# Peptides against a protein of PDB entry 4CIC: the designs that were tried, part 70

Target 1, 148 residues: chain A of PDB entry 4CIC
Amino acid sequence: KVSTKGHYGVQAMFDLAQHFGEGPVSLKSIAERQGLSEPYLEQLIAVLRKAGLVKSVRGAQGGYILAREPRDIKVGDIIRVLEGPIAPVESVSQDDPEHSLKFDFSVTKSVWEKVKKSIEEVLDSITLADMLKDAEEAQMAQGYMYYI
Target 2, 147 residues: chain B of PDB entry 4CIC
Amino acid sequence: KVSTKGHYGVQAMFDLAQHFGEGPVSLKSIAERQGLSEPYLEQLIAVLRKAGLVKSVRGAQGGYILAREPRDIKVGDIIRVLEGPIAPVESVSQDDPEHSLKFDFSVTKSVWEKVKKSIEEVLDSITLADMLKDAEEAQMAQGYMYY

## One batch from the design tools (peptide; made by RFdiffusion4, then SolubleMPNN)

Design b2_p16_4_s2 (from b2_p16_4, 11 letters changed)
Fold by OpenDDE base, seed 1:
Structure b2_p16_4_s2 (fold): chain B 148 residues (1-148), chain C 147 residues (1-147), chain A 16 residues (1-16)
Amino acid sequence: as target 1 above (148 residues)
Amino acid sequence: as target 2 above (147 residues)
Amino acid sequence: SAFDPSSETGYSLTLF
């Protein structure tokens, strides 16, 4: 499951990417544009800031900026920060070591590892800059549909 | 998250694949080999049977068999039966249509659609026959380490 | 139930 945390984290980071170079963006403005609760966004931003993906700017026009250029932030980086390692199979085995004969069926594990690798490859292939480009292309395509 | 249901479902189906052609396998024997609770396995098998992936055989040697050859069952088929459509983004929007301004951010949605497609492609590329082959190769590799 | 409905925020991406 990409948690709601991962989903909203990508949305918030994308909003910051859209405003990259324009100065700091308030959490309120991000929350309004992305349809997020401000308290929830504060929690996300705190994690993203601690991970060095976002910077806080102080002052009258204070807020948040991306800590790196959009091209230097992968979707995979955001997801790893918010959700931890992309673990397709939560190994149920942490709590009761004795009775879970983890038949670590190497074969079934290999299936999930292939899925994991595929997800990681996709998420690591997409940057915030790629998302910006996709948004621009989508907006141009919509604009052309109105003129035809 | 592959649900525990999906994970155990693949394990149970793989066990049935390992015994394909040997006749019906008891739920008890599958449960013992796969480390599954028999009641949980009964629930999984009921769903898999209803979906036509498993058949029940009656008699003194009754039990379950794969309904199709291992090569004709994809991991993706098992997962879709047990978990439903591989929806990376479950749109929570079914219940309260009004307040969830689904900012269907087309761009973020496209990211998750790419992830979905990638997962589907992987799971649809792996059959139970591929898993059997991988198991045989792993067993041979272990056997060669002992010599 | 793979859906934990309790996540307040409307989108649960179930990555396996």
Scores: peptide ipSAE 0.087, ipTM 0.807, DockQ to the pose 0.174; fails the geometry check
Fold by OpenDDE base, seed 5:
Structure b2_p16_4_s2 (fold): chain B 148 residues (1-148), chain C 147 residues (1-147), chain A 16 residues (1-16)
Amino acid sequence: as target 1 above (148 residues)
Amino acid sequence: as target 2 above (147 residues)
Amino acid sequence: SAFDPSSETGYSLTLF
């Protein structure tokens, strides 16, 4: 399951992609459009900014912009920044020594590694530009269905 | 992330696959070999049994066996039984109406559906028989490196 | 301890 953090992070980045080239977008406007609390969005944007995916612009028309073109930001990049490395299994925290997965059955580990690889391949195959295109296609399809 | 429940469930099922054809295996022996608590394994086995992936055998040599051949049990089958349907995103429980994902952005949902599909394809492509084969190959490779 | 949905970690990518 993608965390709420990852999910909302992708939504916020997609909102910035939709406004790419229009100038800085306020956190308030993103929060309103994406149905996010402004304080929660501030935390997400702070992480994304530190990772160099978002830039802050100062001034009367201040706000945030994508640091790169939508085609140069993968969904996988956003997820890795917000959630860290894609771990297919929750590593049982080393702190419960009694439930140390001592039997690191190499075979079961290989299953989870295959899952990890598959997720990474999917998330790295989707850019914000691909998401923009999909949104445009969906809007056109809705428009055509209203004219029939 | 696969839950601890899914992970240990696959381990327990793989243990039963390794002993397939040897007769019933006790929960105690599985727990010892897999490093699981017996009470936790009892809960997992109860779910797996109810789903028809495991059978209980009664008697002095009682225990558990796979209900099907290892080739007829996918990792995906085990995971679906233990964890339910693969959900790519935790659905924000409907009970927090203020954070209702009102903007069900169809586009972001499609990303998670692609992730779901990819996970399902991987987990449904791996059987317990494939895992047995991988274990045998790994043991042979270790044996050859010692020579 | 109720996983506070408001916790900073958001919903972890718990695939399962």
Scores: peptide ipSAE 0.074, ipTM 0.809, DockQ to the pose 0.154; fails the geometry check
Fold by OpenDDE base, seed 3:
Structure b2_p16_4_s2 (fold): chain B 148 residues (1-148), chain C 147 residues (1-147), chain A 16 residues (1-16)
Amino acid sequence: as target 1 above (148 residues)
Amino acid sequence: as target 2 above (147 residues)
Amino acid sequence: SAFDPSSETGYSLTLF
């Protein structure tokens, strides 16, 4: 499950990618376009900035920019920064310490590792540039549907 | 996220696969071998039985068996029964109703759909028979490490 | 304690 954090992080990064080369974008404008709360976006951007995916620009026209070109940022990079390593199984170890289920069942673990690998491969195969291209193609397709 | 329910369900089904053809297995014995609580396993088995993946056998040597051969049960079938359709994104719809995130962002949705498809393909490519084979190979490898 | 089947007890495969 991509957490809300991962989902919103990808949306925010994609918004920055759409404005890449146009200068800094305010958090307010990203929040408005993406339907995010500004305080929540501030937390996401702080993490993304610390990871070196986003840069802050100071000044009257300040805001945020991508720290790298959209082609050099994978969706997998964003997810790893926000959620950490993709864990196919989270040990719900907090509430019942006595049922530290040793997931010692090697065969079941191998199934989840295959799932993990597959997810990682997908997320690492998609860049923000790929997402920009897909968005452009989708907009063109919608535009053509109105002209026919 | 494969929930605890999905994980334990796959373990329980795999235990039944290991005993396939040997007759009915008691819930107690499955619970003991898999480190599950018997009451929790009872709930899982009830769902799996209703879905037609497991059969109950009545009598003194009663218990549960797989309803189909291990080769005819995919891991994906077990997960769909226990968790429903694989949702790549948790709709946070319950706790903050005001932030009903219209996942209206078509491009972001397409990313999650690709992830979903990939997970489904993996889980649908693995049968209980494949898991049995992997377990046998792992046991043989461990046996050879001791010789 | 009532075993709440909704209680996140055990291992959840967090796909993300």
Scores: peptide ipSAE 0.076, ipTM 0.801, DockQ to the pose 0.166; fails the geometry check
Fold by OpenDDE base, seed 2:
Order: C-alpha cells, then sequence, then structure tokens
Structure b2_p16_4_s2 (fold): chain B 148 residues (1-148), chain C 147 residues (1-147), chain A 16 residues (1-16)
C-alpha cells in the first residue's frame, strides 16, 4: 500500500518538477493544483525539505523548489523519505507478546522479500524526469485525439 | 499491502501443501503449527473454501485439504481471495468528499499501476509447489551447517 | 503510522 502520504508526496514533488527552472512555487499554488489542503502540504514539504529533496526560497517571491534536478530524484527516494523503508510486512509492535509468535516461517518471509525487492526496483526505476516525459506524451496524445 | 490476513492465509495454505497427499488436516493442528488462533484460522479457511482453494473432508478423520495440487495454486490466487484485487493505492473512500478530489493525476496513477503489475507478476510467479521446494532446500542447507 | 490497529495479528504487510 502506498499511503495517502506517499501518494500526495509524489504528486507534490511532481508539481515542483513541472515548475523546475521557473523559480520558487508557493505552497498555496501547489495545494490548489494538486487538490491538497495547505496545512497537509506544509507537513509533507517539511519532511521532504528535512530529507534534502526540497529547498525553501525566502522573499516576496519565495516558496519551494526541488533540491535536485528531476532526473536525480527517484519515486523510491520520495517514498522512503515519507514512509520509511519499503516493508512488505510490518512487524507489529511488541505489545501483544502472545501473538508475537514470530513464526518467522522462512519460506513465507522469502515471498515477501521478493515482493519488496520488486517494488523497490520499480520505484527506483522511475524518476521525476520520467514522470515529466510521461505527462508530455499523454498531453500530446490527448491533443492529437482532439485534432483527429 | 498484504494484510496479516493475507500473510496467515499463505501460511495456512502452505501448511496444507506440506501435508498434501497425506489426507485431511485438522484446523487445530494447522493452528498449532502456524501459531494461529483456531477461531481466526476458521475464518480464513471459510473464505479459502468458498473460493475453491480448500476442501473440507467430513468424518472422524475429517479436516481440510488443498482443492488443487500445490503447483496449481499461486500465492497471487491466495492473496486475491483474501484481500481482493491488489490495489497499490487504496482509493480514498467516498466519505471524505472534500479530500476526495480525485485529482486522478494520470501520471501518478501510472506509477502505482506499474507497482501493482510488478507485485502481481511476483505473486503469480510463485506457487505452493515452489514454496515447498524452497522449504526443502532451506532444511537441507540447515542440516549441512550442523554437520 | 499506517498501522491498522485492528489487525490482531502482528504483521501488517504495509508495502508502503
Amino acid sequence: as target 1 above (148 residues)
Amino acid sequence: as target 2 above (147 residues)
Amino acid sequence: SAFDPSSETGYSLTLF
């Protein structure tokens, strides 16, 4: 499961990628374009900034920019920052000792490790630059459908 | 997300695979071996039975068996039965209309669809027979480390 | 914390 946090974090980072090189973008403008509450976006951006994926620019025309070029930010980097390590199985907290029979059934663990690896490979194969390209291709395809 | 339900469902099905051809296995014995509560396992087995992955055998030596050979049951089949379709993004339920701005940002959706496809491919590539083989190989490897 | 607290059993496979 990509949490809502991961999903909206990728959307916000993609919005910043679309405006990369145009200068700082206000949180308000990102929130409006992405359909997010500004307070929720502030929390996401704070985490992304702390992780060094986003920079704040101060001043009257201040806001946020990507800290790196879109090609140097993987979707996997965004997800790891927002969600932590991609764990197909969350170890439930120690508080229920009786059902914490870590029957670490090695074989079932191996299945979930294969799933984890597959997800990581996919998310690490997609950059914000790839997403920009996909968006451009989709817009061109839609434009051609209206002119035919 | 594979829920705990999916995880324990795969464990229970794997236990039945290990006993495939030996006759029906009691829910109690599966629960004991897999560290599950019997009532929880009853719920899982009821769903798996309804989906036709498990059969009940009646009688004094009654219990449950796989409905198919281990090679004919994919992990993906078990997960789909227990969890439904593998959805990498839960569609936010309609109940929060204000945040339900389906900004179906087509590009972000495509990312999650790629993740979905990758998970499905992995889970559909692993059978209970593959898991049996992996267990045998692991036991042999452990046996060689003690000598 | 995308922890569904209602899962009695200790492993939520949270892919994210």
Scores: peptide ipSAE 0.076, ipTM 0.811, DockQ to the pose 0.196; fails the geometry check

Design b2_p16_4_s3 (from b2_p16_4, 12 letters changed)
Fold by OpenDDE base, seed 1:
Structure b2_p16_4_s3 (fold): chain B 148 residues (1-148), chain C 147 residues (1-147), chain A 16 residues (1-16)
Amino acid sequence: as target 1 above (148 residues)
Amino acid sequence: as target 2 above (147 residues)
Amino acid sequence: SAFDPSSETGHSLTLF
């Protein structure tokens, strides 16, 4: 499972991408559109802001914007910021150097490293701009189904 | 993270693969070699046995064996047996049909489905025989560093 | 910390 933090973080960042260029959006509006609790979203946005993925805008229409263009933000960037390094298994503490256990651990570890690499490649291949395009294509496909 | 169950399950199955053709191995011996608790291993083996990945052998040299050849057991098979379907995200209950939330959920869901597919492809591409080969190659490489 | 590998109860591969 992707953590709730990673899942909702990608949703919140995607919402900001959908409104990119329209000015700042309120956390309330993001929370309402994404079905997120506003307090939880505040925590996510604080982390994303500290990482430089989101900017806060002050004023009467204050809120948040993406700090970069949607094409310059990968899903992998969001996940790494919110969850840290993608680690399929905790590195079991290498504490006992002497026993034959090390070799078996190396082979099983290599399986999880292959999984890690595969996940990283997928998440680093998807930008918020790709997600916007997928959303537009899906919306057009739904629109065509209503006209048939 | 792979659950402890999945991780240790793969380790235990790999240990059984290393001893494939040598007869039944005791849970105690697997636990000792893999650094697993014997009671935890008993639970894992019970699930793996029920799924037909492991067989119990009775007798003075009783224990467990792989139910199939190492080449016929994928890592993905072990993980699915122990953890169920690979689900990167819980399907948020589709309960509220009306709000614009559905579309955004569909796009984000597609990201996680791509991740799921990628993981499944990796885990289904690795057999216990592949792991045995990797172990042999690593052992040979270590042996050559000593000369 | 989202992923506790020690949680025996997880019925799904928790990637993160």
Scores: peptide ipSAE 0.143, ipTM 0.825, DockQ to the pose 0.235; fails the geometry check
Fold by OpenDDE base, seed 5:
Structure b2_p16_4_s3 (fold): chain B 148 residues (1-148), chain C 147 residues (1-147), chain A 16 residues (1-16)
Amino acid sequence: as target 1 above (148 residues)
Amino acid sequence: as target 2 above (147 residues)
Amino acid sequence: SAFDPSSETGHSLTLF
């Protein structure tokens, strides 16, 4: 499951993508638009900034911007930064020797590896630019339905 | 993440698939082979039995068998029974009206729906028969590396 | 008693 951290991280990054090229966005404004607590968003943005996906701009019009163009940020990049490697099953920590008799049947592991690969392929196929395009198409479709 | 419940459920079902056609298998023997606690396995098997994936056989040689052939049981069927619907993100309960201003941006939801679909397609493409075949191929490959 | 708002960390939908 994508954690609340991953989910809200993608929302915050998408908000920054919608404002890309308009200058720095305040955490307060992102929090208000995305329905996030400002303290929670501060923690997310700190991680995203450390990973080089977001930049902090200082000054009277200070805030945050995307560190790259929306086309150069995959959803998979955001998830890996916030949640770590996509692991369909928690690797049973090798450290409990008494559970070493878990016949981690190579076959069951291969199922989870196939799931992992599939998730990675999907998340790496979607950029913030693709999300922007989908939002524009949805907005246009709503606009046309009101005129018919 | 596949819960421990889903993971061990697939292991237990795969153990039953390996013994398919040999008669009933005791929970104790499954627990020993799969490294599961017997009480935990009892809970898993109870759910799988209620869903009609496993049958209980009574008698002196009593135990459990697959209710269907290994080819007719998908990994996705096991996961849905044990964990429920594959949900990439918990639906924020609609019930907190103060969080109603969550612009659940249709776009972010669509990302998680794509992930869901992809997981479902993978899990529905793998049967217990496919897992048996993969096990046989792996065992043959190990046998050839020793020569 | 400062209610640690960290407890309302909505259950991370554990995809498995």
Scores: peptide ipSAE 0.160, ipTM 0.823, DockQ to the pose 0.146; fails the geometry check
Fold by OpenDDE base, seed 3:
Structure b2_p16_4_s3 (fold): chain B 148 residues (1-148), chain C 147 residues (1-147), chain A 16 residues (1-16)
Amino acid sequence: as target 1 above (148 residues)
Amino acid sequence: as target 2 above (147 residues)
Amino acid sequence: SAFDPSSETGHSLTLF
């Protein structure tokens, strides 16, 4: 499972992408649209801002904007910022020194590395611009279903 | 992350694949070779047996065997048995009725569905026979490094 | 307890 942090981070970034070029968006408005708690969103935005994916705009009409164009932000970039490197298997080696002799059979490790690579390829193939396009296509499809 | 259950389940099934055709393997011997606790392995084997991936052989030289040939068992089959369907995102909808109004934006869901499909394709493309072959090739490569 | 790796660390893509 993608962590709640990764999931909500992608949702928040996608909301900012939908408003890209329209000016700063308040955290409150993002939280309301995405069904997120504002305090939780503040934590996500702080991390995303520190990573240079989001910018804060000050003033009465202040808020947040994407720091880059939607096409220049991959879903994989968001996930790596929020969750770190994709690790399909916890390295059993760190926490239990007595179980340190677990032969991580090179073969089983290779299976998880293949899974990792596959996930990375998918997440790095999807930009926020791709997500915007998919949303527009979905809205058009729904609109056509109401007119027929 | 693959759960500890899925990870150790694949290791245990791979150990049984390495001994396929040699007769029953004791849980103790699998636990020792794979660095697993025997009680934990018993729980894994019980699930795998119920799913028909493993058979128990009774007797003094009893133990466990694969119920099918290694080529007929995918890594994906093992994972589905131990962990259930691959779910990249918890459906937020079940446990918190107050947060039920979260617009699972169809678009974000589609991202996770693509991830799910990719994982399933990888895990369903790898059999225990493929893992055996990879192990043999790795052993040969190590053997050639010592000469 | 099923170790749901998603709950504790919040920093790892939990695949399963």
Scores: peptide ipSAE 0.136, ipTM 0.824, DockQ to the pose 0.165; fails the geometry check
Fold by OpenDDE base, seed 2:
Structure b2_p16_4_s3 (fold): chain B 148 residues (1-148), chain C 147 residues (1-147), chain A 16 residues (1-16)
Amino acid sequence: as target 1 above (148 residues)
Amino acid sequence: as target 2 above (147 residues)
Amino acid sequence: SAFDPSSETGHSLTLF
């Protein structure tokens, strides 16, 4: 599973992408639209801000904006910021330094590396702009189904 | 992460593949080679046996064998037996039936479905026979580096 | 490392 943190982080970033160019969005409004608790969203946004994916705007109409255009933010960028490197299996290498010296060509390790690469390729192929386009296409498709 | 169960399940099945055609292998010998506890391996093998991936052989030289040839067992088959369906995100649909009726085209759901499909394609593209071949190639490569 | 506690149940491929 993608962690709850990764999942909700992508949702929050997508909400900011939908409002890109409209000015700052309040955390309260994001939380209400995405079904997130405001305190939990504050923690996510703090991490995303520190990573330079989100900017804080101060003032009476303050809030948050994307730090880059939606096309310049990959889903993989969001996930790496929130979760760290994609690791399908914990590298056994941390706990037993003595076993780390054997070039343990674990054929099983190569399987998990293939899975890792595949996930990274997918997540790095999807931008927030691609997600915006998919949302527009889906809304159009739903609109046509109500007129039939 | 692949669960510990999935990871060790693939290791145990790969050990059985390496001994395929040599007769039954004891759980003790698999546990020793793969660095697994014998009681934990017993639980894994019980699930794999129930799913028809492994057979038990009775007798003085009894133990376990693959139920199929290594080429006929995918890594994806092992993972699905041990872990169930690959679900990158828990479908929110179980707990709130009222929200399930909105065709909640969550664009985020489509992202996770793409990830799911990609993982399934990889795991279903690798057989125990492919893993055996990779092991042989790696042993040959290591043998050439020592000369 | 955000250990998702759901990984303990051993029934889901936790990607992260």
Scores: peptide ipSAE 0.139, ipTM 0.828, DockQ to the pose 0.295; fails the geometry check

Design b2_p16_4_s4 (from b2_p16_4, 10 letters changed)
Fold by OpenDDE base, seed 4:
Structure b2_p16_4_s4 (fold): chain B 148 residues (1-148), chain C 147 residues (1-147), chain A 16 residues (1-16)
Amino acid sequence: as target 1 above (148 residues)
Amino acid sequence: as target 2 above (147 residues)
Amino acid sequence: SALDPSSLTGYSLTLF
């Protein structure tokens, strides 16, 4: 499961990528465009800022910008910052805490390691620049020039 | 997150694969070998049985068997039975139910669809027979270190 | 852990 944090974090970072080079974007404007609560977005942006993926700009036109170019930010980087290392299996089953014995079943572990590796490869293959390109291609195909 | 259900479900199915052709295995014996509670395993087995991946055998030597050969059961089949469709994103975020607007943001959706496809391809590429082979290879490799 | 599969999609991928 990509947590809500990961999902909305990628959306927020993509919004910042769409405005890259246009100056700082307000959290309010990101929240409105992405359908997020502003308080929730503040928490996400705080984590992303601490990790050096986002910069805060102060002033009358203050807000947030990407700390790096869209091509230099992978989706995998965003997910790792928000959720930590990509772990396919939680080590503790909440449903049976008494019997969540660390059965280090090597073969089952290898299945999850293969899943992990595959997810990492996908997420590390997609940059915010790739997402921007995909958005442009989709807009051209739909004939809807959203002039923002 | 692979839920505990899918994790333990794959373990239970693998245990049944290791005993395939030897007759029915008791839930107690699976639970003991896999470090599972018997009541929890009963719930998993009930779902797997309903989906036709496991058969119940009645009698004095009663228990459970795989309903198909290990080569005919993918890990992806087990996961889909226990968890439903491999959905990388749940449609409703519990953390902000009021703002879980279906922002059908096509581009972010495409990222998650790529992740979904990748997971499905991996899980559908691994059978219980592949897992059995991997276990045998691991045992041989460990056996060679003890000799 | 980032692939806490719940972390990837914003929804807990119950892979299990």
Scores: peptide ipSAE 0.097, ipTM 0.806, DockQ to the pose 0.242; fails the geometry check
Fold by OpenDDE base, seed 3:
Structure b2_p16_4_s4 (fold): chain B 148 residues (1-148), chain C 147 residues (1-147), chain A 16 residues (1-16)
Amino acid sequence: as target 1 above (148 residues)
Amino acid sequence: as target 2 above (147 residues)
Amino acid sequence: SALDPSSLTGYSLTLF
């Protein structure tokens, strides 16, 4: 399972990317379009704002915008902000502290470090701009299927 | 977090790989060497045995052995047996069924599918034989640091 | 549980 937090965070940021340059978007509108609870989205947006990925715009037409261009925001940046550093190995030590402490199997750690690195490389290779492009291509493909 | 189940399963299988060709190893000895509870290891071994990755040997010197050579067992095989298929996308739909159902964001799913594929490729690229080699190299490196 | 990416990443990416 992708964490619900990471998944919804990427969805919310992607929604903001789709509206980039159109002005501020309300949390309510993001929540409705992304199928998220507004209270949960408020928590995510607060974290993303604190990390400088999102800006709040005040006023009657206030809301949120991306703080940077979609090309300058990696999926990995969003995930690191919401989930913290990708640490596959550290988490095993916390859940079973009595058993995890003794055998620092360097070799098994190396396996998980390789997995970590691979995930980081993938997430850092994808920007919100890449996601926008993929969405446009998918929409065009669907449009062509209805016309044929 | 690597699931505790996946982590301990790989450790247990690696222990069996280190003893491959030496005969059957007791669950107790694996548990002691790997810092695992014996009851938890019994559950893991039962699953691994059912999947045909481990064999039980009966007798006074009974225990467990790898069912195949270490080179013929991928880390990915162990993880798939213990955890099931690597499905990052399916799990989001199950935990919050009321909210997850509506927006099948194909684009966000594609991100997680790329992550899944990358993990599968890594785990399928590593065998227990590769892990044995890495352990030998690490031991040699430590041995050279003490001289 | 299927490979929870959260488990591996320390992110709640439930890869397993």
Scores: peptide ipSAE 0.116, ipTM 0.800, DockQ to the pose 0.194; fails the geometry check
Fold by OpenDDE base, seed 5:
Structure b2_p16_4_s4 (fold): chain B 148 residues (1-148), chain C 147 residues (1-147), chain A 16 residues (1-16)
Amino acid sequence: as target 1 above (148 residues)
Amino acid sequence: as target 2 above (147 residues)
Amino acid sequence: SALDPSSLTGYSLTLF
């Protein structure tokens, strides 16, 4: 599951990618553009900063910037930071011993491992730079449709 | 995350695949072999039966069988029946209008659509027959390691 | 210890 955290984390990181090279962006500005609550965004940005994907800039024009170029940040990197390891199946928490998936049929596990690998490959194949390019192409396509 | 429903549903269907051609299997027997509660398995089997993946056989030797051959049942079919469409992102329920700023950034949506497609392709590429084959190969490999 | 259940409403990529 990409939780709300993963989804909004990718949105916030993409917003920072769109402003990459323009200087620090305020959390308020990101929250307004992405439709996020500022307190929720503060929590996401704190995690992303701790993981070294975002930098905080102090001062009158303070805010946040990407810690790396958009091409050097995979969607998979963002998701792993916010969600942890991509698990296709929620490990049923060990605390309910009766519903312990004791019969870890190696075969059913292998199905979920294949799903996991596929998700990881997709998320690791997409960078913030790829997302920027897709946004530009979509904007150009919309612009051309208005001129016809 | 494959829900507990999807996970246990695949296990139950795989158990029925292992016994395919041997006749009806009781829910109790499936529950015991798969480590499932019988009431939970009853709910799963009811959904799978309604979807036409499982048949109920009545009588003294009654129980359940696969409705199709193992090769004709994809893991993706089981999952779609139990969990519905593979949605990479749960649509936030409309009920919180303040968070309804659907900045549905087309670009972020496209990422999740790519993930969805990839999952669907994987799950649709695996049949219960493929799982049976993998189980046989694993059993043979274990048998050879003991010699 | 306010286990506020309301925070669950996010876009869970219900990957299964």
Scores: peptide ipSAE 0.073, ipTM 0.796, DockQ to the pose 0.151; fails the geometry check
Fold by OpenDDE base, seed 2:
Structure b2_p16_4_s4 (fold): chain B 148 residues (1-148), chain C 147 residues (1-147), chain A 16 residues (1-16)
Amino acid sequence: as target 1 above (148 residues)
Amino acid sequence: as target 2 above (147 residues)
Amino acid sequence: SALDPSSLTGYSLTLF
């Protein structure tokens, strides 16, 4: 399972990207559109704000905005903020200290480092602007299917 | 964390690859070399055997062997056997049915499918033979540093 | 909680 935190964090950031340039949006409106509990979304937004990906706007029409343009926010940036740095495959040794056999099989470690690198490359290749474009293309494709 | 099961499964299969062509090895010897509990290794080997990646040899010199050549076993094959098919990103919806808001945000799903595909491509590009070669190259490099 | 590939792949590959 994609961490619920990573999944919903990307959804919340994508909602903010869809409204970028329209002013601040309330947590309530994001929660309603993305199907998130408002308290859970508040926790996610607090982390994203602390990392400088989101800004809070105060006032009667206050809420949240992206701190950068959608093209300047990678999916990888969101995931790193929410999940921490993609930990090097932390040696399985932490959960079972008795079987923390330090067989640093350099070869097995190299396999997991290749997987990690590949994930990082994919997540760093996708911006919120790319996601906006994909959404627009999908809506156009659906619109054409209803006219046939 | 790579699943403990996936990690140790790849280690156990790699140990069998290092002894490929030398005959059957005991679970005890694999467990000792790879730092696994013998009961845990027995569970892993049972799954790998059922999937046809490992064979059991009976007798006084019995044990386990790879069912195929190291070049014909991908890391991806081992992981799929131990973890199941790389489930399509099962919608987050199964664990919290109340928040199973079917916002099938097709766009967010597409991100995770791209990540999944990338992982599959990497794991399917690495064989046990490639791992054997990497181990040999690493041993040679270490040997040259001690001289 | 770092990138859990188990979460991404449905495999217990916890990258996170």
Scores: peptide ipSAE 0.121, ipTM 0.806, DockQ to the pose 0.281; fails the geometry check

